Peptides against a protein of PDB entry 3C66. Designs and how they scored, part 19

Target 1, 189 residues: chain A of PDB entry 3C66
Amino acid sequence: KSWANLFEKNDFFFRYKFYLEITAYTRGSDEQHLKWSGLVESKVRLLVMKLEVLAGIKIAHPFTKPFESSYCCPTEDDYEMIQDKYGSHKTETALNALKLVTDENKEEESIKDAPKAYLSTMYIGLDFNIENKKEKVDIHIPCTEFVNLCRSFNEDYGDHKVFNLALRFVKGYDLPDEVFDENEKRPSK

## One batch from the design tools (peptide; made by RFdiffusion4, then SolubleMPNN)

Design b1_p10_4_s3 (from b1_p10_4, 3 letters changed)
Fold by OpenDDE base, seed 4:
Structure b1_p10_4_s3 (fold): chain B 189 residues (1-189), chain A 10 residues (1-10)
Amino acid sequence: as target 1 above (189 residues)
Amino acid sequence: MTIPKSFILD
């Protein structure tokens, strides 16, 4: 199938009730992150294919644009906090305690050489066969396989202190603010 | 049909 019509945001984040959020985390160099996130992103198609064959999933549509962010991340605890809080509107405000790296501040002395956590996030919109299936949809299987696939690609990616990969099942109303424009209203429950 | 509410896999 062609995903060309899904390359643009349009109404993608309003179209589905459920989303799978795939975030590659790197606490290290930008080069490390580019390699890691690039790998993860390259495998998303495989995850989609595995999701689509599940009887309970009617459709799995990837949004092809990654969302990029980075934070000053001086400690491992901060890195864990980022992974815990990111990806949900309910919890993302906790990230305000960290310094978001922006184009405006990246050259500041306190930021330029600071330890950073890099985030690249991909989204898959999910539609389920709710009416016709009594079977439990277990997306944990393909998700786990995906994580294992990515992490096993290089031995370095097994280092959870540096590289992490989280898959979050998120409802549309709980999507992070980053997916919406300033003029867009968040979906309701 | 059982649909997961939310979860994180890491």
Scores: peptide ipSAE 0.043, ipTM 0.749, DockQ to the pose 0.081
Fold by OpenDDE base, seed 3:
Structure b1_p10_4_s3 (fold): chain B 189 residues (1-189), chain A 10 residues (1-10)
Amino acid sequence: as target 1 above (189 residues)
Amino acid sequence: MTIPKSFILD
């Protein structure tokens, strides 16, 4: 009970200056995405453990719930664009060129049978030990190991046309709009 | 301590 209350959504995205975003992408069926994203999500705990043992990291706290979205994705170029633009407030407006799939529109004939890109995003809040000026923290190492672990689990996940996994290091003021409620003000620089 | 720069890993 105490852990769940500490991770109330409202404070999590304001508590840290830095976040690691882990996004599983699937251009295919919902069933394919469920398997892929489920695998990635199941391994996030291992990444957290690897981050926590780094001397320069004071805290690595995962947000407990994934953020899920899907877009109509008719071309491979659109899929690449999604992967490039998603996960940053600075670039996410480019996604407005694509049709976001919602509960309200998912049954429309133009959307129902259209090719889709599915996204599931997990967040890790990071606090660094700034006082130890001598230690370099390279989070790229544990992140690369995490990607390799997920990609190697099944041969099908080696198909980059269908399955992708991106890790993005972002500042709190550059988090996507999806993490904030309509009444919440984005953190300032 | 050098804080990691923003990056994307694909």
Scores: peptide ipSAE 0.060, ipTM 0.761, DockQ to the pose 0.080
Fold by OpenDDE base, seed 2:
Structure b1_p10_4_s3 (fold): chain B 189 residues (1-189), chain A 10 residues (1-10)
Amino acid sequence: as target 1 above (189 residues)
Amino acid sequence: MTIPKSFILD
């Protein structure tokens, strides 16, 4: 299949057993988030390149579009909770304690002026070489380099109260609900 | 090959 076909949402989240989830978090303005997430997204291709050359990785394919969400985030504790719970089907239900910002509610006075956490999430599908049972794939190195690259771009991005960047290794059956359409069944184990 | 367990890097 052509690379173009790999970016079809229809099968991307069913194609791989494993995914790397890259989430840019911003507790601040939408303008701050746009800059931060835009930077992170612009660097994902570099991470892919570093992953592809690892002997244990057969395929590292990015999904081309980010997933966007935002929550009312009154406290720093709420922001930490979002970062802890987001990105896994097992834990994402905890986010129900927060108000999800939607097009329908964004103009409500209680939401419009509330502090917000913005999330932009990119996905990389991973296929591993299973031939050498003794070989361990260490993706922590390229992932750490990626985080450092993004955070070092501007000193402001070192403020963890505002800007965060998390990389999560996730199994296909534990992907967040947002990646599936309403009519799609979540992959099984 | 040992596949990594789920992890978060922040």
Scores: peptide ipSAE 0.048, ipTM 0.758, DockQ to the pose 0.080
Fold by OpenDDE base, seed 5:
Structure b1_p10_4_s3 (fold): chain B 189 residues (1-189), chain A 10 residues (1-10)
Amino acid sequence: as target 1 above (189 residues)
Amino acid sequence: MTIPKSFILD
């Protein structure tokens, strides 16, 4: 299956039982986030290559477009909460305690000048070899190497108060609402 | 090399 056939959003998020979410977080300026997220996104192909050669992984297909969101983030505790709760349907409702920045509200005075956390999320669909049920697929090593690669690119990216990078293994039924259109039904368990 | 607190959430 060519990656070209995965450009259809609706097909991608229903095709796999498992997904790897890669989220670049920035609590700072839009410019800082653009540089950080752009770097992370540019390295995703390297992670895919490392995942594809692991025993027990049949397919690792990236979704080609990032999902972008931002929240008003006045405190470090709010930033930690975003990182803890984002990326799972089970926990994402906790983010309702924060103000989501939208095209409709971004020009409001209370939002425009507020401290913000920016999020850019890439998704990798995963298919596992069922015959290797006995072999625990360890994705921790390539994921850790990926994080180290991204953070080592610039010394500024070592500041966890500003820049963070999280990888989350998620089941298809627990994907965030952002990946589905309003008319789409979430995959069942 | 300080392994950055990568939240690999299992």
Scores: peptide ipSAE 0.041, ipTM 0.684, DockQ to the pose 0.104

Design b1_p10_4_s4 (from b1_p10_4, 3 letters changed)
Fold by OpenDDE base, seed 4:
Structure b1_p10_4_s4 (fold): chain B 189 residues (1-189), chain A 10 residues (1-10)
Amino acid sequence: as target 1 above (189 residues)
Amino acid sequence: MKIPTSFTLD
């Protein structure tokens, strides 16, 4: 495919002004998340295909590497908070209230057996074919179809207490910190 | 340019 060259990070997160962020959430076991996120990731190409055919979309390029994170998530409220705050630089600092699971701490007794929320995030860089600044591009249909496709694959994925899927339209300057290296400067507005 | 679509399923 023409976008196969974008499998590497390179300047992907600087190339576009707009991104579609796709996050699979799981509050459950690692096994549950692997299945869920794997399914979601496997369908991203279909979403890209549906986006590319929209008149307002000039380019839809997936970044093929998922971003993985997990948090100690003792309550449903915490899980909702994660889903609300994750995926935007404006709000991601709120996640500092939760314990991020890392390779360094994952074996700690307080973390090892704690309830966890797992996150796998995929990105699609978007370029729009809009001459008029007032023109709108609606990606609702393909995004909704994508969500429905993923959710309907297994009945278990209908349990919103465990499995969630978010699609967030994000501007380049509002991308989460995770997409940038320490030496990279976040895009400006 | 406005993209109205951003959503999370709870």
Scores: peptide ipSAE 0.063, ipTM 0.737, DockQ to the pose 0.084
Fold by OpenDDE base, seed 3:
Structure b1_p10_4_s4 (fold): chain B 189 residues (1-189), chain A 10 residues (1-10)
Amino acid sequence: as target 1 above (189 residues)
Amino acid sequence: MKIPTSFTLD
């Protein structure tokens, strides 16, 4: 049984109070994104392993499937906005200013050849082993090592105008809408 | 609890 079969999508995003969101961004071709996101995804397991050994982390479980999206991205400012606003329910509504590429519209002349930003997002559910709610768990080191590992793999990935990588700590109630089915209600605070 | 890691590589 694949890990994917162990976690039904519906249970995963309700199971944890906290998630680490890993997003690979590409402003370029779909081929460029496929290579970049594929690399990032291939390294997520290494990040999980590094998180699991932290004393403050009880569980670090990856969701096995990436979430894929793309936007028409005419300018560098649009690309910066996507990176700033994506990954949080609180801020994702700002992305409504951009054209989301869908299966229904991708062949439209105005969209087909337009500059695009591609996003691939992986999620890690986190459970913490902390007695005191004020205790801090520092995941900065493993996250930084992960980013460096991905970015240093190929010199082309050093071009921040094209390739970007974000790690966001997100609470369950602030997960993006994409992780829930239309009939599901997001978790409360 | 507080986790200090939420960052982007710009």
Scores: peptide ipSAE 0.065, ipTM 0.744, DockQ to the pose 0.086
Fold by OpenDDE base, seed 1:
Formats: structure tokens, sequence, C-alpha cells
Structure b1_p10_4_s4 (fold): chain B 189 residues (1-189), chain A 10 residues (1-10)
């Protein structure tokens, strides 16, 4: 594959101006999330193939490693907030209102048995064949088909109280902090 | 450039 060398983190999150974030959300058990996120991740390559054939897309390159996180999520409103705020540097600070589950704190009594939201995020770097800012590339169709494919795989995944799937188009300078190392400087506009 | 910015399907 022409982009095989970019499967490593390296400069992946500096290489492109635009990224598509694919996040599988689960408010339930870790087992539920493992099955759901695993399914979503298994279908990402199909989405890439559909993106690559669009005339306006020059490159669609997946980052192969998912980013995993989980939060204490006591209410449905918290779950909706996570889905709204996650995936953008502009809004991710709102997540500080929730308790991030870590290896250090996961055994604490207040966290261990608490309701949790699990997140698995895949990234696709995008390069476009657009010179004129007025030109439009519509990725809605392949993205919709992807979501429908994942949701229709099992009837249980139709329960939006538990399982969710979001696709977010993000500019490189607005990527979440999770994709950068501590010593890396966020891309500029 | 006009591209959809976010999707969550019902």
Amino acid sequence: as target 1 above (189 residues)
Amino acid sequence: MKIPTSFTLD
C-alpha cells in the first residue's frame, strides 16, 4: 500500500490539514465496548475505500491505532455531553468536569463500580483535490453508509442509550490533545 | 471548502 509507512504515529497528526475522527461510544460494560469498538474498527478500511474513490479526495489514510479513553458517566446527560465535546481541542476542556478513568484510579471505590462511558477513536488523514475554496466535497454519503453498516450489524447496537457512533471532521490545529506527545507542539492554522 | 463537520445518525 502506498501509505503503509504512515501507519506509525511518526508525523501522522502533522501530515494532513484535515482529519476524520471515528469514535465508538459505549455507556455500559467494557465487554460491550470491546465488541462494539472492535466492529467499528474492523469496518474503517471499508470507509477509507469509499472515501478514496471520491473525486475530491486525493488521500484518505487511516491511523491504525485506536485511541482509548473512559470517563465516569453517572447520567445520560453526561453521556450526551461527552459525545458533544469530545474530538475537538476547542471543546475538549469541558470533559474536565468528568472523572477520567486511568490505570492509577480505576480501583478507587468511587470509580470502580461507577457507570462509565468508553471511547475508541480512529483517525483518517485527508488530503483534497480542491484548489478553489468554493468547491465542495461531500463525504456525507460514505460516512452515512459506514454508520448504517455498523449499526445494522447487530440489533443491540440500535440502542443509543448504550451504543453510539460519531464521525467528526476536524482540522489539524483542532485535533484533541490525546494525539500529541507532551513534547509535541500542536499544528498551527 | 465545504465539507460536513460532524455526523451522528439516529
Scores: peptide ipSAE 0.061, ipTM 0.736, DockQ to the pose 0.086
Fold by OpenDDE base, seed 2:
Structure b1_p10_4_s4 (fold): chain B 189 residues (1-189), chain A 10 residues (1-10)
Amino acid sequence: as target 1 above (189 residues)
Amino acid sequence: MKIPTSFTLD
C-alpha cells in the first residue's frame, strides 16, 4: 500500500499497537509557539529515518497533521501538570481542571488576556520486528538526538519555562481522545 | 517487548 493511504485519519490510529507522540509545548505567545512547533514538526522526518534503521523497528509512519490545543495556564505548576498529564488517556482527565481554549470561548476577556500553554502533537505509528517477546528495542538514542536537535536550534528554546518537548511511547488503547472522531471507538487492550 | 515509555530533556 502506498504511503498516501497511511495519511488518512480514518484508520491511522487503529493500524498500530504502538505510537510515539511528539509534543511541543509553549507557555508564551502564539507567535512563539508557531516558531517552536514549526521547527519540531520540520524535524520529525529525521526522527522517522533514525527509527526506521533500528533492527527492531519494522515500520515508523508519521501522521501528517499535528493536533493543536491550548489551555489557560496561570502558573508554572499548571504548565508542569499539562506536561505530566497530556498524551495518555489514563491521565488526560486531569486536564479538565484547566480551561481549554476553544473557538467558542477564545474571545472571552478572561481567556483572551490569560497566560496560555500551547500544544502541538505529532504521532508516529510503530510496528516492531521482534521475534522474541523478551527482546528490547531501545529508541532512547534517536529520541534524545531528536530533542537535542530541536532544543539546540535556538538558544531561546533552552528556556524550559517557555519551551518544552516531550516524546511519549503510548499503546493504541491509551491514545488521547483527540485522535478519535466522535463516532470512533478507541482500540481495546 | 520493552521500550522506554517517555523521553524529555527537561
Scores: peptide ipSAE 0.050, ipTM 0.704, DockQ to the pose 0.086

Design b1_p10_5_s1 (from b1_p10_5 with S1M)
Fold by OpenDDE base, seed 2:
Structure b1_p10_5_s1 (fold): chain B 189 residues (1-189), chain A 10 residues (1-10)
Amino acid sequence: as target 1 above (189 residues)
Amino acid sequence: MIYNSVFELD
C-alpha cells in the first residue's frame, strides 16, 4: 500500500495495535502554544526516523494532522490533571470536570478571558517486526532524545508551568475519543 | 513526560 493511503484518517486509527501519542501542552497564550506545538510537530519526523531503525519496530507511521483542544485551566492542579488524564480513553472522562473550549462557547464571558491550557497531539502508529518480535519493546531512548531536543530549542520551553511535552504509549482500543468520528466504532481489544 | 516507553506485545 502507498503511504498516501496510510495517512488517511479513515483507517489510520484502526490499522495499528499500538500508537505513540505526542502531546504539546501550553498553559498560556494561543501564540505561545502555536510556537511550541509547531516546534514539536516539526521534530516528529526525527523521532520517526529513530524509531524505524529499532530492530523491534517495522513501521513508525506518523499521522500528519495534529489534534487540537483547549480547556479552561484556572489552576496549576488543573493543568497537571489534564496532563495526567489526557491521551487515554480510560482516563479522559476526568477531563469532563473542566470546561472544554469550543467555537460555540469561546466568546462567553467566563471563558474568553479565562486561563487556558492548549493541547496539540500527534500520533504515530507502530507496527512491529514479526521476526524480532519480543514481549516488550523499549523505545525510551529515542523518546527521551526527542523530548530533550524540543525542550532545548528555546530556554523558555524549560518553564514547566507553561510548556509541557508528553509521550504516551497507547493501545488502539484505548485511543482518545477525539480520533474517531461519530459514526466510527472504537477498536476492540 | 514519558509515561510508558515499553510496549507489551503480548
Scores: peptide ipSAE 0.282, ipTM 0.882, DockQ to the pose 0.701; fails the geometry check
Fold by OpenDDE base, seed 4:
Structure b1_p10_5_s1 (fold): chain B 189 residues (1-189), chain A 10 residues (1-10)
Amino acid sequence: as target 1 above (189 residues)
Amino acid sequence: MIYNSVFELD
């Protein structure tokens, strides 16, 4: 439909004041993450549909490309930290304490066989209805339904030690650095 | 996990 044409980054991360981040986490194998993140990504359209019918939401536009990252994640505490700190510019600097896996370092012995947390993040830009502007718009229900839908697809996905799914509401100025190019200026408050 | 599911528009 209308958002089906948003295949390129362009000005997507400057277009909206508010974004919903959907992050699939996997502390396990790349194969596990591929299946989990693929499932989550396949269901994003359903979430968009549920968001769009809310009176307070005028537009919910998904960015079609997922953002991928992985960290060396030796402990469960590290995994929890990743989930807590990722997705916000305010907190993402804490992730610097972990080793980011890159194409340059992925073959290093200390990284290659290390436990890893994989992240795939989808973004939905949100525009709110001016005519029905509310002081607060609660999207908890559709988000919960989405999480339940993904988690219930396979019993293995109920294991939060391995698979996690986070939905985070962020303002444009608080988007993670990953969404911006080096030459782009972060939106202001 | 759901973080900040309530948007404040004021």
Scores: peptide ipSAE 0.285, ipTM 0.880, DockQ to the pose 0.742; fails the geometry check
Fold by OpenDDE base, seed 1:
Structure b1_p10_5_s1 (fold): chain B 189 residues (1-189), chain A 10 residues (1-10)
Amino acid sequence: as target 1 above (189 residues)
Amino acid sequence: MIYNSVFELD
């Protein structure tokens, strides 16, 4: 199977049992987020390379398009909540307490001038080797290296009040709603 | 932040 076929949204979010979600968070300006998320996205290919060489991983396929969202984020507590709840179907309903910025509402004065948290999320589908007979696969090392690489690129990215980076490991049935079309049924366990 | 990086293979 060609990687190219998996880069388009078709059955990507149904193909794997496990996914790695990489989310760049920015509480600040859209310009700040553009730089931060752009950096993170540019390094994802390096993470994929490091994942694929692990004995327990058969395939690490990135979904090439990021998912973009932004919320009105008036407080630091809201920002922490977003980081805690985003990325899982089980917890994402908590985000309904915040105002999602959309094309329809972005010009409203209360939204346009409000502090915002910006999110860019990349997905990697993971397939594991069945032949290794390992019950557990730990990808902590390459993930840590990835985070360190991104955070150390610029001293400004060390400011956790503004810039954050999360790697979440999610099963297919617990993927966020954003990855599915309205007519698609969520994968079962 | 890195959440659980260990996958349990059933």
Scores: peptide ipSAE 0.287, ipTM 0.886, DockQ to the pose 0.763
Fold by OpenDDE base, seed 3:
Structure b1_p10_5_s1 (fold): chain B 189 residues (1-189), chain A 10 residues (1-10)
Amino acid sequence: as target 1 above (189 residues)
Amino acid sequence: MIYNSVFELD
C-alpha cells in the first residue's frame, strides 16, 4: 500500500502540464497555522467543483495530501520573500537564505523560540480542453471566490501580517522540488 | 494573493 501511494504521487506530478498551487501561510504559532491551513484545505473541494464546470477545463484533480514546511522568519520582509519565492522551481532557491525548520533542528535553542512562517500547500492538476481552440483559460473568478471564502471565515484571517493565502499557476517543469522524490527527474518542457 | 490565472495552452 505504501508503494501504491508512492506511485500515485509520482504519477500525479507527471500527469499534467499545469498545476494550481494553493498555499496557506502563517507567521505565528503552530496552533494558528493548524486552524488556518485546516480551513483552507477543507475548502479546496469547493474550488475544484468550481473549476470542473469551466468550459476550458477538462479535469481538475486535487492531490489530497498537503505539503508542510516551516522557516525561521524573523522579519516581515522575510515573510514577503517566502510568499514571493515559494512555489516555483525558478525562484525557490532564494529560500535557501532562510533557515528551514526540520525535525532534526526544531529543538535547537536558536530555532525553537524563533519567529516562524508555516506553509501548507495543496496541488490541483489541470487538464484543459485544447480541442475548443482556446489558447487561453482564465480561472481568476473561482480563485478569487475561494480566497474570499477562506479570508471571510474569521475576522482574524484578515490580518495579512499573520495569515496569507496564495494561488500560483505553475507548469509541470517548474514545480517545486518538494513534490519529487530524490530518485525522480523533473519533467522537461 | 493570486498569481497569473491565465493559462497559455501550448
Scores: peptide ipSAE 0.290, ipTM 0.889, DockQ to the pose 0.781

Design b1_p10_5_s2 (from b1_p10_5 with S1M Y3E)
Fold by OpenDDE base, seed 4:
Structure b1_p10_5_s2 (fold): chain B 189 residues (1-189), chain A 10 residues (1-10)
Amino acid sequence: as target 1 above (189 residues)
Amino acid sequence: MIENSVFELD
């Protein structure tokens, strides 16, 4: 399947009520992150396949473009905070306490050589086959298998101090600001 | 980390 040609940013983040966010975190070098995030991204299709076969899921559509960000991350506590707060509009404001690395500031002495956390986030739009509002869909198994698959690919990826992988189920109105353009209004609840 | 892996629709 070639998902790359199926969806564009223009309406993807408005099309679904629910999304699965897959974020690869790296507190280390850019090279480490490129390898880690590349691996995670390469396995997303497998996760999609596992999600699609669940009875409660009608459609699982990946957005093929990763969202990239990096922060100055001097401490492990900062790294934990990033993982806790990133991925939800409700909590992402807390990240303002950290220095976001940008093209404009990346060459500053205080940033250039600082420890960094790198983030690559993939999104899957979800449509559900739910007749009753009380029906539960459990995506724990495929998500856990995905995490295990990525973590077990290389022994180094088991080091949670460096490499992390989070899967977050979010509603459209709680998507991070990064997925919307400045002129776009986020979906309402 | 896996969050909200079990959910109900609102």
Scores: peptide ipSAE 0.035, ipTM 0.705, DockQ to the pose 0.789
Fold by OpenDDE base, seed 2:
Structure b1_p10_5_s2 (fold): chain B 189 residues (1-189), chain A 10 residues (1-10)
Amino acid sequence: as target 1 above (189 residues)
Amino acid sequence: MIENSVFELD
């Protein structure tokens, strides 16, 4: 992809003060998630296009690879918690209450057959044409249109008990730990 | 300035 030539993980999450996180959630099978997340990921370029034409946005650069994670998710409340807490450094520690599925533990009997929530997260770095700190850019419209576009693709995606999609505006210093390598320090406030 | 926000559709 042409975007891959512009961005590398080593500096992408340090380049911008602001990021838009696009997370596809699935509480179901890995197959369901693959289809859902794949659809969402395939539409990200359309969101970028809509963001770029906003007067207040100077740059909207997508990171080309999704971040994948999955949790044991025995209850609907757990699923709601994941959606509430994921995507922000200030809140992500709450996810420690859930069992993260890893390559090391995925074959454990208590995990293998457990209900799971799957997460795929795409990132867009944002640079704004804002000199006045009080000026706000409204990205609600393009974000809403994006969600509608993804949700309307298949009627099954209307089942919020299984499929969810969230777009989160996050400052660089509040990015989740997963975007940084062990040797990297998160940006300061 | 832009505030932290989450966008979802019900």
Scores: peptide ipSAE 0.035, ipTM 0.700, DockQ to the pose 0.100
Fold by OpenDDE base, seed 3:
Structure b1_p10_5_s2 (fold): chain B 189 residues (1-189), chain A 10 residues (1-10)
Amino acid sequence: as target 1 above (189 residues)
Amino acid sequence: MIENSVFELD
């Protein structure tokens, strides 16, 4: 298969047992989020490079397109809840308590001018070297460096009330529903 | 922010 085929949505989220989710959060304007998420997205390739050189990682392949969503987010507690619950099939149902902004409802009076949390999520598929069962893989260092790199780019990004960045290690069977089409069956354990 | 950053393979 060509490189292009390896990154097709149809099989990308079935190809790996493990994924790293990178989510940029913004509670503010769409313009703020576009700048923040664009910055984060532009740096993902650097994280991939740092992951690939780890002895325990055989493959680190990014899915090139971000998943984007936004919620009405009237309170800071709601914003914290989104950050806590998003990114896992086990917990994502909690997000049903919030109003998802869609193309169909974005012009409604109750939604148009409401405070919003914007999310952009990028995925990295991970394959580990399992030949050495005692080998430890610590991705904390490259992930922390990545967060620091993004946060330090602009002083405004230090405001956690507005801008946040989370990296979540997720097994394939626990990926959010957003990555699967309606006709696709979720991977089993 | 970063969940389960350390892995031991079976």
Scores: peptide ipSAE 0.035, ipTM 0.701, DockQ to the pose 0.801
Fold by OpenDDE base, seed 1:
Structure b1_p10_5_s2 (fold): chain B 189 residues (1-189), chain A 10 residues (1-10)
Amino acid sequence: as target 1 above (189 residues)
Amino acid sequence: MIENSVFELD
């Protein structure tokens, strides 16, 4: 069975206490982002495999569909802000300072030709094989290997002004609003 | 960027 058949949107973001967010950022063309995000997405399964073999991890389940968004991004500072604020409910409201590109506004002249930051985000739900809440699990090695794998695929991906990749460990109650439907309440802390 | 790659459970 494919992962897509095993994990549905309905309860995925309520099923786990912890999530790993993998976000591919591109400040450039749509074509550049398609290549970059496509590469990152194609390698997520390798990260999952590496996470699953860690002694402290019982389950690492990917949500197979990426979340896509794009913002008007006039400056490099805006791009850094996006990378800093995106991926957490605590900080995502800062993104309201930027213009979100939507199907409704993408043809507006002020948006159509504006510099863009593109975001593609994959989510991995994590279940840990530990009873002690103070037990530490180190996912740094597999995550670093994943980043290196993606960045080394093409020399162009070394340009951090254009291409970025962030992995964020997030608790369920701090997931971005994008993962929930309007009728859903986010998990409580 | 890798944020909170080392963590404790709640």
Scores: peptide ipSAE 0.037, ipTM 0.709, DockQ to the pose 0.775

